# Peptides against a protein of PDB entry 1IK9: the designs that were tried, part 149

Target 1, 211 residues: chain A of PDB entry 1IK9
Amino acid sequence: MERKISRIHLVSEPSITHFLQVSWEKTLESGFVITLTDGHSAWTGTVSESEISQEADDMAMEKGKYVGELRKALLSGAGPADVYTFNFSKESCYFFFEKNLKDVSFRLGSFNLEKVENPAEVIRELICYCLDTIAENQAKNEHLQKENERLLRDWNDVQGRFEKCVSAKEALETDLYKRFILVLNEKKTKIRSLHNKLLNAAQEREKDIKQ
Target 2, 207 residues: chain A of PDB entry 1IK9 as posed
Amino acid sequence: MERKISRIHLVSEPSITHFLQVSWEKTLESGFVITLTDGHSAWTGTVSESEISQEADDMAMEKGKYVGELRKALLSADVYTFNFSKESAYFFFEKNLKDVSFRLGSFNLEKVENPAEVIRELIAYALDTIAENQAKNEHLQKENERLLRDWNDVQGRFEKAVSAKEALETDLYKRFILVLNEKKTKIRSLHNKLLNAAQEREKDIKQ
Target 3, 195 residues: chain B of PDB entry 1IK9 as posed
Amino acid sequence: MERKISRIHLVSEPSITHFLQVSWEKTLESGFVITLTDGHSAWTGTVSESEISQEADDMAMEKGKYVGELRKALLSVYTFNFSKESAYFFFEKNLKDVSFRLGSFNLEKVENPAEVIRELIAYALDTIAENQAKNEHLQKENERLLRDWNDVQGRFEKAVSAKEALETDLYKRFILVLNEKKTKIRSLHNKLLNA

## One batch from the design tools (peptide; made by RFdiffusion4, then SolubleMPNN)

Design b2_p20_1_s1 (from b2_p20_1, 12 letters changed)
Fold by OpenDDE base, seed 5:
Structure b2_p20_1_s1 (fold): chain B 211 residues (1-211), chain C 211 residues (1-211), chain A 20 residues (1-20)
Amino acid sequence: as target 1 above (211 residues)
Amino acid sequence: as target 1 above (211 residues)
Amino acid sequence: SEKEFEEEIKEFEEELKKLE
C-alpha cells in the first residue's frame, strides 16, 4: 500500500491547516482511501475504481488524464500557486475540490466522507507514519552521503594515478629521445673517423704511385 | 531552535503510542520545552537550566553526564532495548522517566506538565513539522542522488582517460624502441661497410709494395 | 624532442650521402 500526506487549506477554514492522507494499492486508478484531519477530528472515505471511472465520464475526461489530475490535486499538497481549492462541510461530510485555471474554475472531484469515531487513533497512526518516513529518509541520506564520500575518494585516487601516468609518459619520451641522441652521436663520430681514415689511406697511395 | 519528536510508550497506557516532542536552543543543557501528546490531548512543560542542574545535583551525577542521559532518554525514542521507561499521570500532569539497567532501575528525571487548552493546534503544528522535515529530507536525498550520479560519471571519465594514457605510454615505448633499433641497425651497416673498405685499401697497398 | 631527433637523423643521412 502506498500513502501520501499533504497539508491543505479548506476554503471554509483557511486559518486552520488540515491534513489530507491518501492511501492506495499500486495505482490511484484502482481506488483509494482518503482521510482528512484537523488534529482533533478525522473523516475517512473510500473511493472505488468504479467511482473514479464514473467521475471521469461525468466530466467527459479521459480516465488517464482524470487520474493524473487527481494525483496532482490529492498527492502534491497545496503548491504555491493555488491551482487546487479544497472544500469540506463538517455537517454533510462532503469533500470536494476544484481546479482553478486563469479563466476557468471547475470541480475536479467530490467524495462523501464519514466521521471517524476515534480520531486520536488515526492521528497517532499518521504521526507514526511521518516519523517512520523521517527515519527511512535519514537512513537513505546517511547511505548516500557515505557513498558520495567513497566516490569522491575513488575519483581523487584515479585522478592522481592519471596525472602520474601523464607525467610518466612525458618523462619516458624525454628519456628515450635523450638516450637515442647519445647513441646516434657516438655512431656519427665513429662514421666520421672511418671516413677520415679512408681519405688518408687514399692520399698515401697516391703518394706511393708518384717515385 | 532545535526539535525532536519521538514515539514513546507510557507504563500507564502501553497500548497507546504517545509522542514526545523536545524543543531547545543550541544545547539541551540550557533548558528545553517538553510536549507530550496521545493524538487527542497535549501536555507541555518548560524545564530550565537551573532545574536540570538541580536534578543532576540531587542525583549526585556530573551535569554533562546527566545531560547526556537526558539526550538519550528524550531524543532517541524508545530504542529496542526498553532501557528507558516513561510514566505520566493525566491527573497530576506529572511526567517521570527511569533508566533500567540489568540490576538497577533509577529515576532519571521528572517534570510537571500543564494540559494544553487547544491540543489540536499543537498536534497540527507537530504534523506540519513532520511534513516539512520529510520535504527537506527528500530534497536532500534528491541532491545527494544527483551528486552521486555526477561523481560516478566523473569517475568513469577519468578512469577511461587513465586507461587510454596507460595504453598510449606502452604504445609510445614500443614505437620509440622500434624506430631506434631501425636507425641503429642502418648506422651499424654503414660502419661495417666503411671498415670493409679500409681493409680492402690496406690489402691493395700491401700488393703494391710487393709489387 | 621527436622533431629534434628526426632532424638529427635527417642531417646525419645527408652527411652520409655527401661522403659517398
Scores: peptide ipSAE 0.030, ipTM 0.832, DockQ to the pose 0.158
Fold by OpenDDE base, seed 3:
Structure b2_p20_1_s1 (fold): chain B 211 residues (1-211), chain C 211 residues (1-211), chain A 20 residues (1-20)
Amino acid sequence: as target 1 above (211 residues)
Amino acid sequence: as target 1 above (211 residues)
Amino acid sequence: SEKEFEEEIKEFEEELKKLE
């Protein structure tokens, strides 16, 4: 089961923050349970998949688009743009909400709720869910932080090895060329010396033949 | 201001989860505000630094150790070890808690609370704080996840460059040594050839003198 | 440089070819 709790403001009670809890299985389209509370009273209703389909048909809206609008209204909370207005009558237990577009407002949905006999139990369960969610998110944060610190160390270690490898490659190339130039120059000098000895020997032989 | 909300069980009402909110400035030692709620009623009290000092003295406990025990009792929630037992009388508004050791139980602290006139406001504020904390922790989790993914990419990129650098260094060394051995061997062969020509010229000259 | 080394080898091989 998935759950989302959001703060909302009711048009009838704009000074009192209300909480809207929505619970569903896998997809919001399959139906959901809605719970409204002011921290003293609670009201709950179940919305079926058939009711969602009927409401989409009554609105002449494609079902996927309608469910997408329900998701934005019921799960996002009242964002600062007040695109959605929430209304509730404690007398009739009728909950409805409207989408306010630039030029047109329309009713997006309406639900009959029932007043909960023991609102304290619903409120306690809601607070428990919030505390459990905080604990889970904290544990995830601590895990991600430790993993981040590990990855940063591993990156620094490889970066340092890479820089050393680059420097070592350049140093190796420079050293090898220097050594080989020295050896080559020694062999050049030896070849030149031997050639001069051969030239001298040939000139002496030509002198010995000429007497 | 720092705040912690915990679930507790009261000895008087073990079937009903209560919530203990503690609020303080920088250190718990400087004093704190305690709020107890069952989701219907709320009770609040202020504990001063002087009361904490007096309670530590009455217990003959070092203040830092006493504050450390208060922190474990009031901020950790009831862990599964039930090391701390919480008691509250709705009639007297007297809250006290005990530490249960293997062989000895002792009262760790006691506070007078006042019943809140508008508990719904306290409950709404508590739920708001939980929702704000969830949102902050979610944003932090998303940030850490993105940073983790970045660091992993950066590590893979440097690792791949490092492996290429190692292979390039080994290839360079192998190629340079092969080239230099070839050149060196050519020069050695030339030196040997010139030496043989000199030896032959000397032998011919010795024959010409004997002739 | 590698190029300077290869040029120095080449010049030396040409000098050695003139000597014959």
Scores: peptide ipSAE 0.029, ipTM 0.831, DockQ to the pose 0.106; fails the geometry check
Fold by OpenDDE base, seed 4:
Structure b2_p20_1_s1 (fold): chain B 211 residues (1-211), chain C 211 residues (1-211), chain A 20 residues (1-20)
Amino acid sequence: as target 1 above (211 residues)
Amino acid sequence: as target 1 above (211 residues)
Amino acid sequence: SEKEFEEEIKEFEEELKKLE
């Protein structure tokens, strides 16, 4: 089961933060349980896949698009844009929410809730879920932090090896060329010397023929 | 202000999860506010630095050690080791907690709480704090995840450059030696040819002298 | 290899000395 808790403001009680819990299996499209609380009372309702389909049809909206709007309204909370307005009657236990566009507001959904007999149990379970989520997120963050520190060390190690490899390549090239030039120059000098000896020998032979 | 919320079990109500909120400024040693709730009722007390010092003295414990024990008891919750036992009387509003060692239990602290007139407000604020903490931790998690992915890409890039540098160094060395050997062999051949010409010239001159 | 290159140089220098 997946769950999301969001803060909402009810039009009837704008000074009191309410909490909207939505719980579902795999996808919101398959239905969900909605729970509303003010920290004293709680109200719960179950919304079926058939009700979601009916609301989409009544709105003349494609089901996937409708579920996408439900997800934004119910799971994101009223984001800072106040695009979604929530209404609840404690008397009728009727919950409805509207999407507010520039020039038009329309009802996005409505649900009959039931007042919970033991709201304290629902509130305790909600707080437990929040505390568990905090603990899980902290553990994930500690793991990611340690992993990042590892990756940074590994990066610095490879970077240092790379820089050494570059320097070693340049040094190798320079050394090899220097050695080669030295050897080549020695062989050039020897060739020149041998040519001069040949020239001298030929000149001496020409002198010996001339007596 | 720093805050920690923990689940606790009261000896008097072991079937009902309670929540212990502790709030303090900078250090727990300077005093704290303790709030207990069962999701229906709430109780709050303020503990001063002087009370903490007095409890440490009464226990004949060094203040820093005592504060360290308070931190474990009040901020960690009853960890899975059940080392700390919590007691609360709703009638007297007296809260006390004990440290359980193998053969000895001792009172670690006691506080007079006051019943909150509007527990729903305290509960709503507590849930708000949990939701804010979740959101902050999620944002930190997303940041760390993106940083992790960046560091991994950077590592792979440098690793690939390093491997190319190693291969390029080996290829350079091999190529330079091949080129140098070719040039050297040409010079060797030329030197051998010149020496043979010198030897032949000397032999011809010796023949001419014997003539 | 570097060793092969150095060996070929050395052998050639020794051959040159025998011709001197």
Scores: peptide ipSAE 0.033, ipTM 0.833, DockQ to the pose 0.158; fails the geometry check
Fold by OpenDDE base, seed 2:
Structure b2_p20_1_s1 (fold): chain B 211 residues (1-211), chain C 211 residues (1-211), chain A 20 residues (1-20)
Amino acid sequence: as target 1 above (211 residues)
Amino acid sequence: as target 1 above (211 residues)
Amino acid sequence: SEKEFEEEIKEFEEELKKLE
């Protein structure tokens, strides 16, 4: 089961933060359980897949688009835009919400809720879920932090090796060329010496032929 | 102000999860506010630095050690070990907790609480704090995840460059030596040719002298 | 490679010493 708790404001009680819990299996389209609380009372209702389909049909909206709007309204929490207005009557237990567009406001959905007999259990369970979620997210964050520190060390180590490899390649090239120039110069000197000896021998022979 | 919410079990109500909120400034040693709730009622008390010092003195415990024990008891939540037992009387509003060691159980602290007139406000604020903490931790988690993915890519990129640098160094060395051998062989052939010409010239001159 | 090159240099230097 997936769960989302959101903070909402009711038109009837704008000074009191309410909490909207939605619980569902896999997809919101398959139906969901909705729970509303003010920290003293709680109200719960179940919305079926058939009710979601009927509401989409009544709105002449494509079901996937309608479920997408339900997801934005019910799971987003207090987003910055008053795009969704929530209404609840504690007397009738009727919950409805509207989408407010620039030129059009329309009812997006409505649910009959039932007052919970023991609201303290629902509130305690909701706080437990929040604390469990905090603990899980903290553990994930600590793990990711340690992994990031590891990856940063590993990156620095490879970067340092790479820089050393580049420098070593340049040093190798420079050293090899220096050694080679020395050897080539020695061989060039020897070739010049041999050529001079040949020229001298040829000149001496040409002198000996001319007597 | 720092805050920690923990789940506890009272000896008097072991079937009902209670929530212990502790709020403090910078250090627990400077005093704290403690709030207890069962999701219906709430009780709050303030503990001063002087009370903490007095409790440490009464226990003949070093203050830093005592504050360390308070931190473990009040801020750890339901750790796996029943090392701390919590007691509360709703009648007297007296809260006390014990440290249970293998051979010794002792009272670690006690606080007089007052019943909150509007527990729903305290509960709503507590849920708000949990939701805010979840949102902050989720944002940190998403940031760390993206940073982790970045560092992993950067590591792979540097590793791939490093491997290419190693291979290029080896290829450079091999190519330079091959080129050097070719040039050396050319010079060797030229020196041999010049020596043969010198030997032939010397032999011809020796023939001409004998002629 | 390096060792072969050093050996070829050394052999060539020895051949050059024989040729005096």
Scores: peptide ipSAE 0.035, ipTM 0.834, DockQ to the pose 0.161; fails the geometry check

Design b2_p20_1_s2 (from b2_p20_1, 10 letters changed)
Fold by OpenDDE base, seed 5:
Structure b2_p20_1_s2 (fold): chain B 211 residues (1-211), chain C 211 residues (1-211), chain A 20 residues (1-20)
Amino acid sequence: as target 1 above (211 residues)
Amino acid sequence: as target 1 above (211 residues)
Amino acid sequence: SMEEFEQEIKEFEEEYKKLT
């Protein structure tokens, strides 16, 4: 079961923060349970897949698009843009919400709720769920933080090995060139010496022919 | 201001989860506000630094150790070990808690609370704080997740550069050796050729002398 | 290897010394 709690403001009581809980199985399309509370009273209603389909048809809206609008209205929490307006009558237990666009407002959905006999139990369970969610998110944060610290160490280790490899490549190239220049210079000196010996031998032979 | 909400069980009502809120400035030692709720009623009390010091003295406990025990009892949430027992009288508004060890239980502290006239406001504010904390923790989780993904990419990039550097070092060494062997073999061939010319010149001179 | 190269140089220098 999936669950979302959102803070909302009712048009009838704009000074009192209300809490909207929605609970569903796998997808909102298959139906959901809606719970409203003001921290003193609570109201609950079940919305079936057939009711969702009927509301979509009554709106002449594609079911997938309608469910997408329900998901935004009921699960997003009131963002700073008053795109959704929530209405509730405590007397009739009728809950409805509107989507407000620049030039048009339209009813998105409406549900009959029932007043909960023991609202304290609903409120306690709602607070428990919030505390359990905080604990889960804290544990996830601590895990991600430890993983970040591990990845940073692993990055520093590979970076340090890479820099050493670059330096070792440059040092190797320089050392090899130095060694080869030494050996080449020795062989050049030997070649020059042998050429001088050949020149001297030719000059001596030319002297011996001239007697 | 720092704040912690914890789930507790009262000895008088073990079947009903209560919520203990503690609020303080910088350190618990400087005093705190305690709020208890059952989701219907709420009770609040202020504990001063002087009251904390007096309770520590009455217990013959070092203040720092006593504050450490208060922090565990009031801020940790009831872990599975019933190390702390909470008691509250709705009639007297007297709240006290005990530390349970294997062979001894002792009172850790006691506070007079006052019944809140508008408990719904306290409950709404408590739920708001929980929802705000969930939103903050979610934003932190998303940030840490993005940072983990960044660090993993950066690690893969450096690892790939390192492997290329290792391969390039080995290839450089092999290529330099091949090039130098070629040049050296040319010089060896030139030296051998010059030696053969010297030997031939010496043999011709020996023939001319015999001639 | 560098050692094999140094050894081939040394062997060549020894052969070259036998040739003078």
Scores: peptide ipSAE 0.020, ipTM 0.824, DockQ to the pose 0.096; fails the geometry check
Fold by OpenDDE base, seed 1:
Structure b2_p20_1_s2 (fold): chain B 211 residues (1-211), chain C 211 residues (1-211), chain A 20 residues (1-20)
Amino acid sequence: as target 1 above (211 residues)
Amino acid sequence: as target 1 above (211 residues)
Amino acid sequence: SMEEFEQEIKEFEEEYKKLT
């Protein structure tokens, strides 16, 4: 079961933060349980897949688009200020919410809720879920932080090896050329020496023929 | 102001999760505000630095060690099961907690609380803080995840450059040797040719002298 | 290797020395 708790403001009680919990299985489209609390009282209702489909049809909205708007309204809390308006009557237990557009506001959904007999249990469970979520997110943060530290070490190690490889390549090239030039110069010197000896021998032979 | 909310079980009400909020400025040692709630009622007390010092002295415990135990008890909630036992009387508003060791349990601290007139406000504020903490931790998780993905890309890029550098070093060495061998072999061939010409010239001269 | 190349140079120089 998935769950999202959001803070909302009711039009009737704008000074009192309310909490809207939505609970569902896999998809919001398959239905959900909605819980509203003010920290003293709680109200719960169940919305079926058929009710969601009916509300989409009544609005002449494509179901996927409607569920998308429903998700924004109920799971984001007050999105960017003033996009969604929440209304609840404690007397009728009627909950409805509107989407505010620039020139038009329209009802997005409406639910009948029931007053919870033991609101303290609902509130405690809600706080427990928040604390569990905090602990899970902290554990995830600690894991991600350790992974970041590992990746940074691994990056530094590879970077240092890369720099050593670059330097070693340059050094190798320089060393090989130096060694090559030395050997080549020795062979050039030997060729010159042998050539001079041949020239001298030829000149001596030409003198011996001229007596 | 720092704040920590923990779930605890009271010895008097072991079936009802209670929430212990501790709020402090910079250090727990400088004093703190303690709030207890069961999701219906709330109780608050303030513990001064002087009270903390007095409790440490009464226990004959070094203050830093006492504050360390206080932090474990009040900020971790129930640590590993059964290390800390919490007691609260709704009648006297007396809150005390014990540390359970293998052979000895001892009182770690005791506080007088006051019943909050509007517990719903305290509960709403507590839930708001939990939701804020969830949002902050989610934002931190998203940031750390993006940083991990960046570091992984950066590592892969450096690794790929390193592998190319290794291959380029090996290829350079091989190419330089091949080129060097070619040039050297040309010079060796020229030396051999010149040497043979010298030997032939010397043999011809020795024939001309015998002639 | 450079060692093999240095050895091939050395062997050539020794052969060349036997040939004067």
Scores: peptide ipSAE 0.018, ipTM 0.824, DockQ to the pose 0.104; fails the geometry check
Fold by OpenDDE base, seed 4:
Structure b2_p20_1_s2 (fold): chain B 211 residues (1-211), chain C 211 residues (1-211), chain A 20 residues (1-20)
Amino acid sequence: as target 1 above (211 residues)
Amino acid sequence: as target 1 above (211 residues)
Amino acid sequence: SMEEFEQEIKEFEEEYKKLT
């Protein structure tokens, strides 16, 4: 089961933060359980896949688009843009929410809730879920932090090896060229010397033939 | 203000998860506010630095060690080892907790709490803090994840450059040697040819003199 | 290897010195 808890403000009680819990299996489209609490009372309702489909049809909205709007409204809360407004009557247990567009608000959905007999149990379970989520997120953060520190060390190691490889390549190339030039110059000098000796020997022989 | 919320089990009500909130400024040693709730009722007490010092003295414990035990008891909850047990009387509003050692339990501290008139407000604020903590931890997690992905890319980039540098070094060295050997062998061949010409010229001259 | 190359150079220089 997946779960999301959000803070909401009810139009009727804007000074009192309410909490909206939505629980579902795999996809919100398959239905969900909605729970509302003010920290003293709680109200719960179950919304079926058929109800979601009917509300989408009544709105003349494609089901996937409607579920996308439900996800934004119910799982994100009224985001910082107050795009969604929430209404609840404690008397009728009727919950409805609206999407506010620039010039038009429209009802996105409505649910009949039931007052919970033991709200403290629902509140305790909600707090437990929050604390479990905090612990899981802390464990993930500690893992990611350790992995980041590892990756940074590994990067520095490879970078240092790379720089050493570059420097060693340049040094090797320079050394090889210097050695080659030395040897080549020696062989050129020897070739020149041998040519001069051959020329001198030929000149001496031409002198000896001339007596 | 720093805050920690923990689940605790009261010895008197082991089937009902209670929540222990501790709030403090900078250090727990300077005093703290303790709040207990069962999701319906709440109780709050303030503990001063002087009370902490007095409890440490009454226990014949060094203050830093005592604060260290308070931190384990009150901020970690009864960890998985049930080393700390919690007691609360709703009638007297007396809260006390014990450290369980193998053969001995001892009282670690005791506080008089006051019943909160509006427990729903305390519960709402507690849930808000949990939700804020979840959001902060999620943002940290997303940041660390993005940084992890960056560091992994950067590592792969440097690794690939390093491997190319190694291969390019080996290829360069091999190519330079091949070129140098070719040029050197040409010069060696020329030197040998010139020496043979000199030897032949000397032998011909020695024949001409005998002639 | 560079060592083999240096050795072949050296051997050739020694043979060349014997030939004078």
Scores: peptide ipSAE 0.018, ipTM 0.825, DockQ to the pose 0.105; fails the geometry check
Fold by OpenDDE base, seed 2:
Structure b2_p20_1_s2 (fold): chain B 211 residues (1-211), chain C 211 residues (1-211), chain A 20 residues (1-20)
Amino acid sequence: as target 1 above (211 residues)
Amino acid sequence: as target 1 above (211 residues)
Amino acid sequence: SMEEFEQEIKEFEEEYKKLT
């Protein structure tokens, strides 16, 4: 089961933060449980897949698009743009919400809720879920932090090895060229010496022929 | 102000999860506010720095060590080891907690609480704080995840450059040696050719002298 | 190797010194 708790404001009680819990299996399209609380009272309702399909049909909206709007309204919490207006009557236990567009508002959905007999249990369970979610997210954050510190060390180590490899490649090239120039200069000197000896021998022979 | 909410069990109501909120400025040593709730009722008390000092003195415990024990008891929540036992009387509004050691239990601290007139407001604010903490931790988690993915890419990029640098260094050395051998072999061949010419010239001159 | 190459140069220089 997946769960999302969001903070909402009711049109009837704009000064009192309410909490909307939605619980579902895999997708909202298959139905969901909705729970509303003000921290003293709680109200719960179950919405079936058939009701969701009927509301989509009544709205003349494609079901996937309708479920996409339900997901935005019910799971996003108090988004900064008052795009969704929530209404609840404690007398009738009727919950409905509207999508507010620039030029038009329309009812997006409505649910009959039932007052919970033991609201304290629902509130305690909701707080427990929040604390469990905090603990799980903290553990995941600590894990990711340690992994980031590991990856940063590993990156610095490879970067330092790479810089050393670049420097070593340049040093190797320079050293090899220096050694090669020395050996080539020796061979050039030897070739010049042999050429001079050959020229001298030829000049001496030409002198000996000329007597 | 810092805040920690933890789940506790009272000895008097072991089947009903209670929530303990502690709020403080910088350090618990400077005093704190404690709030207890069962999701229906709430109780609050303020503990001053002087009371903490007095409790440390009454226990004959060093103040920093005592505050360290308070921090463990009040901020850790339901640790798996029942090292701390919490007691509360709804009639007297007296809250006390014990540290359970293997061979001895001792009272670690005690607070007089007052019943909150509007428990729903305290509960709503507590849920709001949990939801805000979840949102902050989720945003931090997403940031750390993106940073982790960045560092992993950067590591792979540098690793691939390093491997290419190693291979390029080895290839450079091999290529330079091959080129150098070719040039040296040309010089060796030229030296041999000059030597043979010198030997032939000397032999011809020796023939001309004998002739 | 560079060592083998330096050695081959040295051997050639010694052989060349024997021929003069």
Scores: peptide ipSAE 0.018, ipTM 0.824, DockQ to the pose 0.099; fails the geometry check

